# Peptides against a protein of PDB entry 5JNO: the designs that were tried, part 45

Target 1, 112 residues: chain A of PDB entry 5JNO
Amino acid sequence: MVAKFQPPPEYQLTAAELKQIVDQSLSGGDLACRLLVQLFPELFSDVDFSRGCSACGFAAKRKLESLHLQLIRNYVEVYYPSVKDTAVWQAECLPQLNDFFSRFWAQREMED

## One batch from the design tools (peptide; made by RFdiffusion4, then SolubleMPNN)

Design b1_p16_8_s2 (from b1_p16_8, 6 letters changed)
Fold by OpenDDE base, seed 2:
Order: structure tokens, then C-alpha cells, then sequence
Structure b1_p16_8_s2 (fold): chain B 112 residues (1-112), chain A 16 residues (1-16)
């Protein structure tokens, strides 16, 4: 049997918290972007995770990973069940998420 | 804040 996706505790939203975000959203794609900001503020930070480890040399990539997208999609589905259809998710939410995320960092690049 | 800045970008997208 396929187990239901369960978000890590740090990314668990209550019904009230999710509703608050939904109430601010104009569409499923807009909701997805707002969830991105609320759930993963670290993706919008300039923090260098490797600065404290000279041996690692590791720098986190500024990208939306599958786990991020899956979590967001799961929450969006609560109020927009149509995104359960992959074609709808890819047409309505993914482009907005990618555009939003790219625009954010493009603006930061211009300010440097 | 970072959140405010991110939301500003989102608002720009909505205005298009």
C-alpha cells in the first residue's frame, strides 16, 4: 500500500494556519507561492551553510527540490483538488513557483 | 524582512 505523504514536523501546518494562507491567496498558483515563503523561508536567505565548516565546502543550492514541491502540492490540493492532476499542477502552479522564485533571486542579483 | 520582500515580488507578478 502507498503510504500517505506526511510532512516533517517543522513543516506541519494546522488547518487554521493553512486557512489563513488560503484566505490571502487569489489562486492555486498564488497559494503555492505563499506556501513557499511560509514553509521555506531559508530558500530566500543569503545564509552560507558552509561558512562554519572549512572541510565541507558545501553550499546549499538556491533551487526548489522535489520535497519542497511535494509538500506545497499536498497543501494546495486541500483547497484546489484539481492539482491532483499532474497536468494541472504543471500548468497552474509549477510555472508560477519557478517564475516567482527566479524573479526573487534575479532582483537580489541586481542589488549586489 | 525577507518575507516582505518575497511577497513584494509576488505582488508584482499579480499586477501583470
Amino acid sequence: as target 1 above (112 residues)
Amino acid sequence: SVEDRALAVLEEMQAE
Scores: peptide ipSAE 0.706, ipTM 0.955, DockQ to the pose 0.873
Fold by OpenDDE base, seed 4:
Structure b1_p16_8_s2 (fold): chain B 112 residues (1-112), chain A 16 residues (1-16)
Amino acid sequence: as target 1 above (112 residues)
Amino acid sequence: SVEDRALAVLEEMQAE
């Protein structure tokens, strides 16, 4: 049996915190997007870490990686167990996440 | 805030 995935401490939500986000959500996909903002505000930041740290060359990435998606999915499935099915996750949540994230940065690019 | 801007985009998307 594979052990349950455990979020890093910085991405651990209490039951109360998660419920608050759920109460604001209209659907599983909506919940996923709200979790994205709540858990990973750095993905929406204009901060260029490569400029801040020339020595390490680290740069902020503007893409949703597997870890981000997995963490979000883990929380979404608490209230929407059907997303445990990959087909449901890909149909109901992933398109909304990708659309939301791309729209955000498209809007920001127009403002720059 | 960044959060407010992100949520605004989400709300606009939901309204379509």
Scores: peptide ipSAE 0.706, ipTM 0.955, DockQ to the pose 0.865
Fold by OpenDDE base, seed 1:
Structure b1_p16_8_s2 (fold): chain B 112 residues (1-112), chain A 16 residues (1-16)
Amino acid sequence: as target 1 above (112 residues)
Amino acid sequence: SVEDRALAVLEEMQAE
């Protein structure tokens, strides 16, 4: 038996918090994008976290990592159980997440 | 805010 995925405390949404986001969402894909913004605002930030750390110099990459996607998917599944099917997740949510994230940074680059 | 800008992009995407 494999242990159920548990998000870190900072990414643990209450039922009320999740419902609020769901109520604002138009679809599972839209919900996924809203969750991305809510849970991982650092992925949209211009702040270089490595700049303040002379010791490590590790720069956070602007990438949607597997852990991000898994956590988002887990929440989306609560209200859209169909995304438990990988094919549905890949057809309905992943393209929107990738498109949204890419558009955000493409727009920011054009504004610079 | 960063959130506002992100959501604006999302809304633009939805409008297409």
Scores: peptide ipSAE 0.706, ipTM 0.955, DockQ to the pose 0.869
Fold by OpenDDE base, seed 3:
Structure b1_p16_8_s2 (fold): chain B 112 residues (1-112), chain A 16 residues (1-16)
Amino acid sequence: as target 1 above (112 residues)
Amino acid sequence: SVEDRALAVLEEMQAE
């Protein structure tokens, strides 16, 4: 049996917060992208943590990891149950997430 | 804000 994924407290959304995001969303894929922004703003930060903390050597990560995706999917499923189907998730949401995320950083790189 | 910039990219993507 697959255990239900429980997000860390800092990544918990209330029903009202989730509904607000859903109301702004045009599709499941769009919702996924909006959730990415709301849940993981650190993935969009251009702060150089390695420069800010030479002692720890921490570097900002600009990668969508499995835990990010799983958390987003869990929220998307609330209003778009079809994404429970892995094929639907991979066809409708993952490509949009990857495209959105890559476009963001590509644009940022051009602005620098 | 970061959110505003990110959402702007999303809107551009949607416009295509």
Scores: peptide ipSAE 0.706, ipTM 0.955, DockQ to the pose 0.880

Design b1_p16_8_s3 (from b1_p16_8, 8 letters changed)
Fold by OpenDDE base, seed 2:
Structure b1_p16_8_s3 (fold): chain B 112 residues (1-112), chain A 16 residues (1-16)
Amino acid sequence: as target 1 above (112 residues)
Amino acid sequence: SEKERALAVLDEMLAE
């Protein structure tokens, strides 16, 4: 038997927190994008800081990694169980996540 | 904030 994936404490959402995000979402893809913003704010900043040390700053990598996607998918499945199907996940959520993330940074680059 | 900026991009995308 494979144990259910458990997110690290820093990425653990309560039922109430998740519901709040869901209530703001219009679709599974929308929910996925909102979860991306909520769970991984460091992906939307050029600089990340270590907790408790403002001097420990570093450039954040602008890439959606497997862990990010896995965590997001796990939460999306709670309200949109259809994304358990990989084909649905790849058709409804992944393209929107990538499009959203790319658009964000493209816009930022135009301002720099 | 960057969060608000991100959500604005999302809203724009969803409006298409």
Scores: peptide ipSAE 0.742, ipTM 0.962, DockQ to the pose 0.896
Fold by OpenDDE base, seed 5:
Structure b1_p16_8_s3 (fold): chain B 112 residues (1-112), chain A 16 residues (1-16)
Amino acid sequence: as target 1 above (112 residues)
Amino acid sequence: SEKERALAVLDEMLAE
């Protein structure tokens, strides 16, 4: 038996908060991306990791980890139950999440 | 804000 996934307190959304995001979303993939922004603002911080050492040119690797994706999927399932199917999640949401996240930081890198 | 910038990137992506 698989226990119901419960997000930690810092990533709990009320029904009203979730609905607000859903109302702005046009698809499950869109919703997933908006949830990414809402739940994990730290992944979009204005901090340039290379600033810590301008001389060494260090660039931090930013990744979407399994916990991030699991939390997002949990909320997407509320309005798009089909993403309970892993194949649907991997086809409809994951590519958009990865594309969006990569685009964001690619643009940020160009602006810095 | 970074949130607004992120959402702008998303909107651009969705417009393609």
Scores: peptide ipSAE 0.743, ipTM 0.962, DockQ to the pose 0.863
Fold by OpenDDE base, seed 3:
Structure b1_p16_8_s3 (fold): chain B 112 residues (1-112), chain A 16 residues (1-16)
Amino acid sequence: as target 1 above (112 residues)
Amino acid sequence: SEKERALAVLDEMLAE
């Protein structure tokens, strides 16, 4: 049995918030990318916390972790049940997420 | 904002 993934409170979306994002989305892959932006703005931040707080030693991560992906998938499934199929998730959503995230940081590196 | 920037990248990707 696979345990139901419960997102931390800071990553919980209301039905209204989710619907708003869905209304802006053209596909499951598009929805996944928009959820990435909405749920994890820290992944797009250029703030260097390790520099700001030497005691914390926190460095911003520029990678999509399994928990990020699982959380996004859970929300996508609400309106695109087909992504419950791992093959569909891997074909329609994961490539879009990776391409989007990579493009974002590639552009940022070119601008800085 | 970074959010707006991210969404702009997404829109460019979707336009291809």
Scores: peptide ipSAE 0.742, ipTM 0.962, DockQ to the pose 0.928; fails the geometry check
Fold by OpenDDE base, seed 4:
Structure b1_p16_8_s3 (fold): chain B 112 residues (1-112), chain A 16 residues (1-16)
Amino acid sequence: as target 1 above (112 residues)
Amino acid sequence: SEKERALAVLDEMLAE
């Protein structure tokens, strides 16, 4: 039996918190984007943590990784069970997430 | 805030 994926404590949302985000969302893709902002504010920060710690080798990335997407998908599934189907996830949520994230950083690069 | 900026980008995207 495959164990249920459990998010790290820092990325856990209460039912009330999730519902609040859902109430602000118009679709599964919209919800996914709002979850991205809520769960991973560090992905939208211009702070370079590697600059503060040259010895640790950590580098801040402006990249959506598989773990980010998996966590978001798990929460989206609560209210949009259809995204359990990979085809639906790839058609309805992933394009919006990628578009949103790309637009954000494109805009920020214009301001920098 | 960065959060507000991000959500503004999202709203603009959804309005298209």
Scores: peptide ipSAE 0.741, ipTM 0.962, DockQ to the pose 0.909

Design b1_p16_8_s4 (from b1_p16_8, 7 letters changed)
Fold by OpenDDE base, seed 1:
Structure b1_p16_8_s4 (fold): chain B 112 residues (1-112), chain A 16 residues (1-16)
Amino acid sequence: as target 1 above (112 residues)
Amino acid sequence: SEQERALAVLEEMQAE
């Protein structure tokens, strides 16, 4: 049995939405970063999820999780099928994502 | 917005 990965509804992009992001992208790696921003804005916010729940004290993590990366990769593959190759994904996209994400938060830390 | 800020960082990264 093989099931196709299907993102949750909140992370489902229409063809038009995806195309718009692609049109703004310079490369597969760039597309990946733009998808990160579009799909997971919560990873870039200072919003603490514990604000709404004093009892749980849960706070958002500033980390790219496997699910984030897999979802992004699935969309990137639509226009850059070469990233289906793990070696290509690891060489072209992952470094860009990690660099971008780390730079963002490093900059935020420098700004207090 | 934070999204706009993130995109600005991305653009700076691309300029390198």
Scores: peptide ipSAE 0.740, ipTM 0.961, DockQ to the pose 0.894
Fold by OpenDDE base, seed 3:
Structure b1_p16_8_s4 (fold): chain B 112 residues (1-112), chain A 16 residues (1-16)
Amino acid sequence: as target 1 above (112 residues)
Amino acid sequence: SEQERALAVLEEMQAE
């Protein structure tokens, strides 16, 4: 049996917080991207002050891990139950997440 | 902020 996924406390959203994000979202894929920004701001920073040493200047990892994706999916499912279907998740949300995240860093590289 | 920049990228992507 696979253990039920439980988000770490620092990534817990209240119903009200989630609702605010949903109200700004146009689709399940859009919601997923907005959740990425809200839940994991450290993934959009050059220096990771959340998990690393600020004095050491740890560079943020520019990749989406299973934990990130599963956590986002759990929240998306609340308003878009269809993403419980892996095929739907992979067709509607994952491509948008990957494209969004890649575009962000591609743009940042151009500005540096 | 980086979050604001990220959201701007998202909006640009949606406009395509």
Scores: peptide ipSAE 0.738, ipTM 0.961, DockQ to the pose 0.902
Fold by OpenDDE base, seed 5:
Structure b1_p16_8_s4 (fold): chain B 112 residues (1-112), chain A 16 residues (1-16)
Amino acid sequence: as target 1 above (112 residues)
Amino acid sequence: SEQERALAVLEEMQAE
């Protein structure tokens, strides 16, 4: 048996909060992208991290990590249980997440 | 906000 995944407090959505996002979503993949925006606004921040430390030259990582994807998948499963199948997750949600995230930053880099 | 900008990108993607 697999233990139920419990998200950290900062990523815990109430049923009402999740339902609100679902009501705005067109599909499981769309829901996944909306959850990405809602749960992890820091991944979309245009803050220049080097401003906090001009001496270290730190550059922010703009990537989706396993934990981000796992949290999103757990919530998507509530309304789209088919994504429990890894093949479905990788075909229906993961490509949209990657495409969306890449497009966002590609656009931002052109604007800057 | 950046969240609003992100959602705008998502809407554009869905429109394709």
Scores: peptide ipSAE 0.740, ipTM 0.961, DockQ to the pose 0.871
Fold by OpenDDE base, seed 2:
Structure b1_p16_8_s4 (fold): chain B 112 residues (1-112), chain A 16 residues (1-16)
Amino acid sequence: as target 1 above (112 residues)
Amino acid sequence: SEQERALAVLEEMQAE
């Protein structure tokens, strides 16, 4: 028996919040990228700060981890059930996420 | 913001 994956509280979206993101999305891959931005803004900053403590700042890791991808996939599946198929996820969403994330940082590197 | 910047990159991708 496998328990349903439950996101940490800080990454728990309400139905209304998810719908808002979906309404802005053109596809499952697009939705995945938008979820990445909304759920994990720290991945788009060089410095991440602990809540309530500016002195606890640290450099953000520029890598999409399994937890990030799993959370995103779980939400994408709500509106695009086809991504439950790993082949679809790997064809429609993962390339978009990786391309998007890489392009973002490539652009940032040109400005730093 | 960085989020807005990220979304701008996404928009560029979708335009291709």
Scores: peptide ipSAE 0.740, ipTM 0.961, DockQ to the pose 0.922

## One batch from the design tools (peptide; made by RFdiffusion4, then SolubleMPNN)

Design b1_p17_1_s1 (from b1_p17_1, 7 letters changed)
Fold by OpenDDE base, seed 1:
Structure b1_p17_1_s1 (fold): chain B 112 residues (1-112), chain A 17 residues (1-17)
Amino acid sequence: as target 1 above (112 residues)
Amino acid sequence: SVEEAFERLIQELLESE
């Protein structure tokens, strides 16, 4: 049997927190996008904010990594069990996540 | 769309801080 994936402590949502996000969501794809913003606000920080730490030189990556997607999927599955099917995840959630994320940064870059 | 409205809202919130 495969062990259940557990998120790192900094990405652990309580049942109440997750339910609040779900109540604001219209679909599994919408829930995924809302989770993206709530779990990983650093992915939406501008370059100037990221460069504010001159000591560490930290710059947030504008990229959705495998770990981000896995964490989001883990929470989406709680209320939308159908996304356990990879085909459903790839059809209903991944395109919306990628479109949402890419549009966000495209708009920001255009306004700079 | 709801998605577009959400994108705008998040952008506005981040830019206002």
Scores: peptide ipSAE 0.049, ipTM 0.672, DockQ to the pose 0.446
Fold by OpenDDE base, seed 4:
Structure b1_p17_1_s1 (fold): chain B 112 residues (1-112), chain A 17 residues (1-17)
Amino acid sequence: as target 1 above (112 residues)
Amino acid sequence: SVEEAFERLIQELLESE
């Protein structure tokens, strides 16, 4: 049997916390974006980690990784079971996530 | 702030739908 995916402790939301985010959301895609911001604020940080270590080349990756997307999807599925269908997830949530994330950084880069 | 940027961008996304 495949074990149910469990988020890392730092990304575990209580029912109350999730409900609060859901109550603020207008759609599954909106919920996904709100979860992105709430769960992974580090992806929106202006901190240049490469400045701390030029030798190792460590820098914050401004990329949505599979783990981020899976975590978001797991929470979205609680209230929008239709996203269990990959086609629905790709049509309703992924475009909004990618658009929001890319536009965020595009705007920030123009301000620098 | 991140929150303000979120609100603006989400609004833009919703308006485009």
Scores: peptide ipSAE 0.060, ipTM 0.716, DockQ to the pose 0.154
Fold by OpenDDE base, seed 5:
Structure b1_p17_1_s1 (fold): chain B 112 residues (1-112), chain A 17 residues (1-17)
Amino acid sequence: as target 1 above (112 residues)
Amino acid sequence: SVEEAFERLIQELLESE
């Protein structure tokens, strides 16, 4: 199976990689969460880019940005075309993504 | 690890469906 879109090179998954993730997924929302982890491991990193840099004022934000969500949605659409409908995306995928992401960091905060 | 956290959380998500 080939994707009908061309993501930025740094966020490309091979057909085999995507298929593997899909095969492990139980739903569109589940697939979205798995893609989140696979595509953007930096969002789950304990690395603080501002560490050691007091002058730049840069603070890494633990936030799902529009680009992240769009890229995930593009891949999900390959196997779940229904998410092309914004209402479906907002009902089936976004809540799961947000819950997963927020719970991840909440858990990490408790373990620290 | 990220993988361990994912496994725990994904199970919670599935249970809520």
Scores: peptide ipSAE 0.054, ipTM 0.707, DockQ to the pose 0.155
Fold by OpenDDE base, seed 2:
Structure b1_p17_1_s1 (fold): chain B 112 residues (1-112), chain A 17 residues (1-17)
Amino acid sequence: as target 1 above (112 residues)
Amino acid sequence: SVEEAFERLIQELLESE
């Protein structure tokens, strides 16, 4: 028996919080991007976390990892069950996530 | 701001669909 994936406590959304984001979303892809910003604001920060934490030396990388994508997909599936199909997820959500994330940092590089 | 950039980029994505 495969255990159901549970998000870490810091990435848990209540039903009310998720519904609010959904109500602001126009599509599954739009919802995915909004979840990206809400769940992982650290991915959009210029803050060097290693500067703030000398003990761990952790530096946030500007990269969407499998865990980030899986967490977002889990929430999107609640209101858009079709993304359970990998082909739908890869066609409707992943391109928008990657495009949004890459464009964000591309713009930030141009502003410097 | 991050919020302003988000709204602009989301709008661009939606317009391209």
Scores: peptide ipSAE 0.101, ipTM 0.748, DockQ to the pose 0.154

Design b1_p17_1_s2 (from b1_p17_1, 8 letters changed)
Fold by OpenDDE base, seed 4:
Structure b1_p17_1_s2 (fold): chain B 112 residues (1-112), chain A 17 residues (1-17)
Amino acid sequence: as target 1 above (112 residues)
Amino acid sequence: SVDDAFDRLIQELRESE
């Protein structure tokens, strides 16, 4: 039996928390973007904060990694089971996630 | 702010759907 995917504790949402995000969402792609912001606020922190720990070498990676995407997909599947199909996930959610994330940083770079 | 930027981008996504 394949073990159910369990997110790290810092990324575990309660049913109530997830429902709140879903209630604010208009689509699976919208839900995915909202989950991105809620689960991984560190991906949207300013470079200056990322640069701040020169001692530890911590650089916030401005990239969506496979683990981020998998976590988001797992939560989206709860209310949009169609995204279990990889083709649906790639058509409905991934483009919106990538566009949202890239536009965010593109805009921030222009403001600097 | 991050929240304002998020809201703007979400609105743009919604308008594109």
Scores: peptide ipSAE 0.097, ipTM 0.737, DockQ to the pose 0.155
Fold by OpenDDE base, seed 1:
Structure b1_p17_1_s2 (fold): chain B 112 residues (1-112), chain A 17 residues (1-17)
Amino acid sequence: as target 1 above (112 residues)
Amino acid sequence: SVDDAFDRLIQELRESE
């Protein structure tokens, strides 16, 4: 039996919170993008904000890591069970996530 | 704002579907 993936407490959504996001979503891919913003707002913070800690030199990485994708997929599966199939996840959600994230930063860099 | 940028991108994604 595969152990159930339990997200860290800071990324735990209640049923009500998840339902609210789902109600605003038009598709599994749209839901994935909305979850990305809600779960990981730090990935969308300005460089100047991330550099605010001069003491530690911490800069938030503008990169979607495996853990981010895994967490998003787990929540998407609740309302779109088809994404349990890796082929469906890769066709319906991953391209939208990557495009959304890359476009966000591309536009921000262009406006600077 | 981040929220405005998000809304614009989501709208663009929906129009591309």
Scores: peptide ipSAE 0.097, ipTM 0.734, DockQ to the pose 0.155
Fold by OpenDDE base, seed 2:
Structure b1_p17_1_s2 (fold): chain B 112 residues (1-112), chain A 17 residues (1-17)
Amino acid sequence: as target 1 above (112 residues)
Amino acid sequence: SVDDAFDRLIQELRESE
């Protein structure tokens, strides 16, 4: 039996919050990036944060890890069911997330 | 509807904790 992914309480959105983010999004990839910022602001902090998850034991750091991506994908799937297909997720959302995240830190590195 | 889908997801997440 495969364990169900359990998001930490601090990473739960209300339906209204999620809808607002969706309404501001232009695509599944854009939605994914907006979710990244909203759910995991600690990944964009100058301080290396380690926020632990009481439910899964995951500690968020300045790194996109599988649990971050899984949680984002779960929310994206609500409005874009096609991302249930791994090929679609890897083509439409995952590159956008990685590009957005890497560009953010690349720019920050240049500013210092 | 989309709203229903959001509600279902949120409810599922909350119940799973």
Scores: peptide ipSAE 0.044, ipTM 0.611, DockQ to the pose 0.031
Fold by OpenDDE base, seed 3:
Structure b1_p17_1_s2 (fold): chain B 112 residues (1-112), chain A 17 residues (1-17)
Amino acid sequence: as target 1 above (112 residues)
Amino acid sequence: SVDDAFDRLIQELRESE
C-alpha cells in the first residue's frame, strides 16, 4: 500500500476551502480542473511576467508534473474515492486536466 | 484574466460531455 501523501504547506487546503471548490464542481474531472487553478496559479502566469522579473530570473514552468497531479488526486479522492483506482483517475480526471491546461495555453498563444 | 479563461474553458468542457 502506498503511504499517505502529504501536500507541501503551500498547497494545503483547509476543509472549508476544499468544500467551497467541491460545491462549485459538477464532477471529479471538473473538481480536478478547479483544483489545478486554485492550487497552482503559477502554471497559468503570463510569460511576460517571468521575463519582467530581472531580480529572480525565475521562469514559470508550463508543465503538469507528477507532483501537481498527485496533489490534485489527493484532494479529488476526498470526495470521489473512486479515483483511488488508477484506471478511474486516468479516465475521469487526467484527460480533463490535460485538456484544460493545453487549451488554456493554446488560447493564450493564439492571442499573442 | 485567468478566472475568465477558466470559466470559458470549463463551460466548453461541460458542453462536450
Scores: peptide ipSAE 0.099, ipTM 0.729, DockQ to the pose 0.155

Design b1_p17_1_s3 (from b1_p17_1, 10 letters changed)
Fold by OpenDDE base, seed 3:
Structure b1_p17_1_s3 (fold): chain B 112 residues (1-112), chain A 17 residues (1-17)
Amino acid sequence: as target 1 above (112 residues)
Amino acid sequence: SVEDHFEQLIQELREME
């Protein structure tokens, strides 16, 4: 995991937005997946929605990377502080995130 | 900073409840 970074405003959530996502979430892992979709829609599209940021070095790719995971984890920790423990994060959130992302693009490949 | 963002976020969430 990388250190915390300042993402572009497009990748920040307000309290109201986060609360809405949490209210729809069934678990920490489910919350993580919903955050993935809401924060990084460009990872699920042929279009890159990121404006880039020279200060933070953030770059959007069709690849789930450490910076994406770190930002998701930061928001998950707000309601599930147990994920501050790396073992909990790796058991409860990472498998769900990776499976969701991998399955999405596997299905897209099949459609082509 | 990111730290300031999340501190503010947590405080706002407490106020909403």
Scores: peptide ipSAE 0.506, ipTM 0.907, DockQ to the pose 0.025
Fold by OpenDDE base, seed 4:
Structure b1_p17_1_s3 (fold): chain B 112 residues (1-112), chain A 17 residues (1-17)
Amino acid sequence: as target 1 above (112 residues)
Amino acid sequence: SVEDHFEQLIQELREME
């Protein structure tokens, strides 16, 4: 079961926003990837967000972390309740998320 | 809470249909 946490308000989607993303999605895995981009654009940025506040200890990481995945999974479950099953989540969504994220940065690395 | 958020979200989505 996905652990409950309190994300910042900027990570909360309205019903209309979620529906729009779903309408553009072809599968649960595709939805997950679109949610990744929409919820966490900072994970795809070249900007060092920690530069703005070193004192607060905030550091932007280009890593897909557990909490990112948990929030994505919560939204995916709304339309694809089967992902409540961890095996389904790991088979249908996680590989697509990881592939999408890794390919993105692999391509960026080649451009440098 | 997150629970409240998603409960409200689901309700709103049902009303949109």
Scores: peptide ipSAE 0.518, ipTM 0.911, DockQ to the pose 0.025
Fold by OpenDDE base, seed 2:
Structure b1_p17_1_s3 (fold): chain B 112 residues (1-112), chain A 17 residues (1-17)
Amino acid sequence: as target 1 above (112 residues)
Amino acid sequence: SVEDHFEQLIQELREME
């Protein structure tokens, strides 16, 4: 069996915080994208996390991973229960999340 | 736990309305 993931406090939203994001959102997909930015600002950062190591050459990967998506889905589900259905989640939220994330970094790469 | 967090969250949101 796989143990349940316990998100760090930094990835937990209060009711007030979630409500603020929801009030700004136009749809479940839009809410998902806003949650992505609010919960995981590190995915949008240019900070070199290998700064402390000159020898390892480690480059931080900016990837939208399953754990990110899982937590976002949990919050979206609070106001959009239909995303409990995987087909709905994959049709309404995942494409918007992936497009938003990909476009962000594509634009940044063009500006460099 | 994660479940406890979201259960509490939903309850608080209902009280805010």
Scores: peptide ipSAE 0.520, ipTM 0.912, DockQ to the pose 0.026
Fold by OpenDDE base, seed 5:
Structure b1_p17_1_s3 (fold): chain B 112 residues (1-112), chain A 17 residues (1-17)
Amino acid sequence: as target 1 above (112 residues)
Amino acid sequence: SVEDHFEQLIQELREME
């Protein structure tokens, strides 16, 4: 038996919240990017949340991980069921997510 | 569970339309 991951409450959108984001979205890929920002604002922060742990020396990383993508995909599927097809997800959503995330941090690095 | 969450979510969205 393997334990199932349960997202924290802050990562669970209500129907009204999801609908609001969808109404602002132009496509499944655009929706995915908006969900990324709304669900995981910590991935776009300069704040070192691990600063409080002097014992372990853990440093927070700015990485888009599989669990992030999985949760985003679940919400996108609600309005764009075609992304249930992995080929569609990889062609329409993943490139946009990666481009958006990488461009964000590339721009931040240029400003520093 | 996550599954229950999305099932409820979809149902609520249908009711909103």
Scores: peptide ipSAE 0.521, ipTM 0.912, DockQ to the pose 0.025

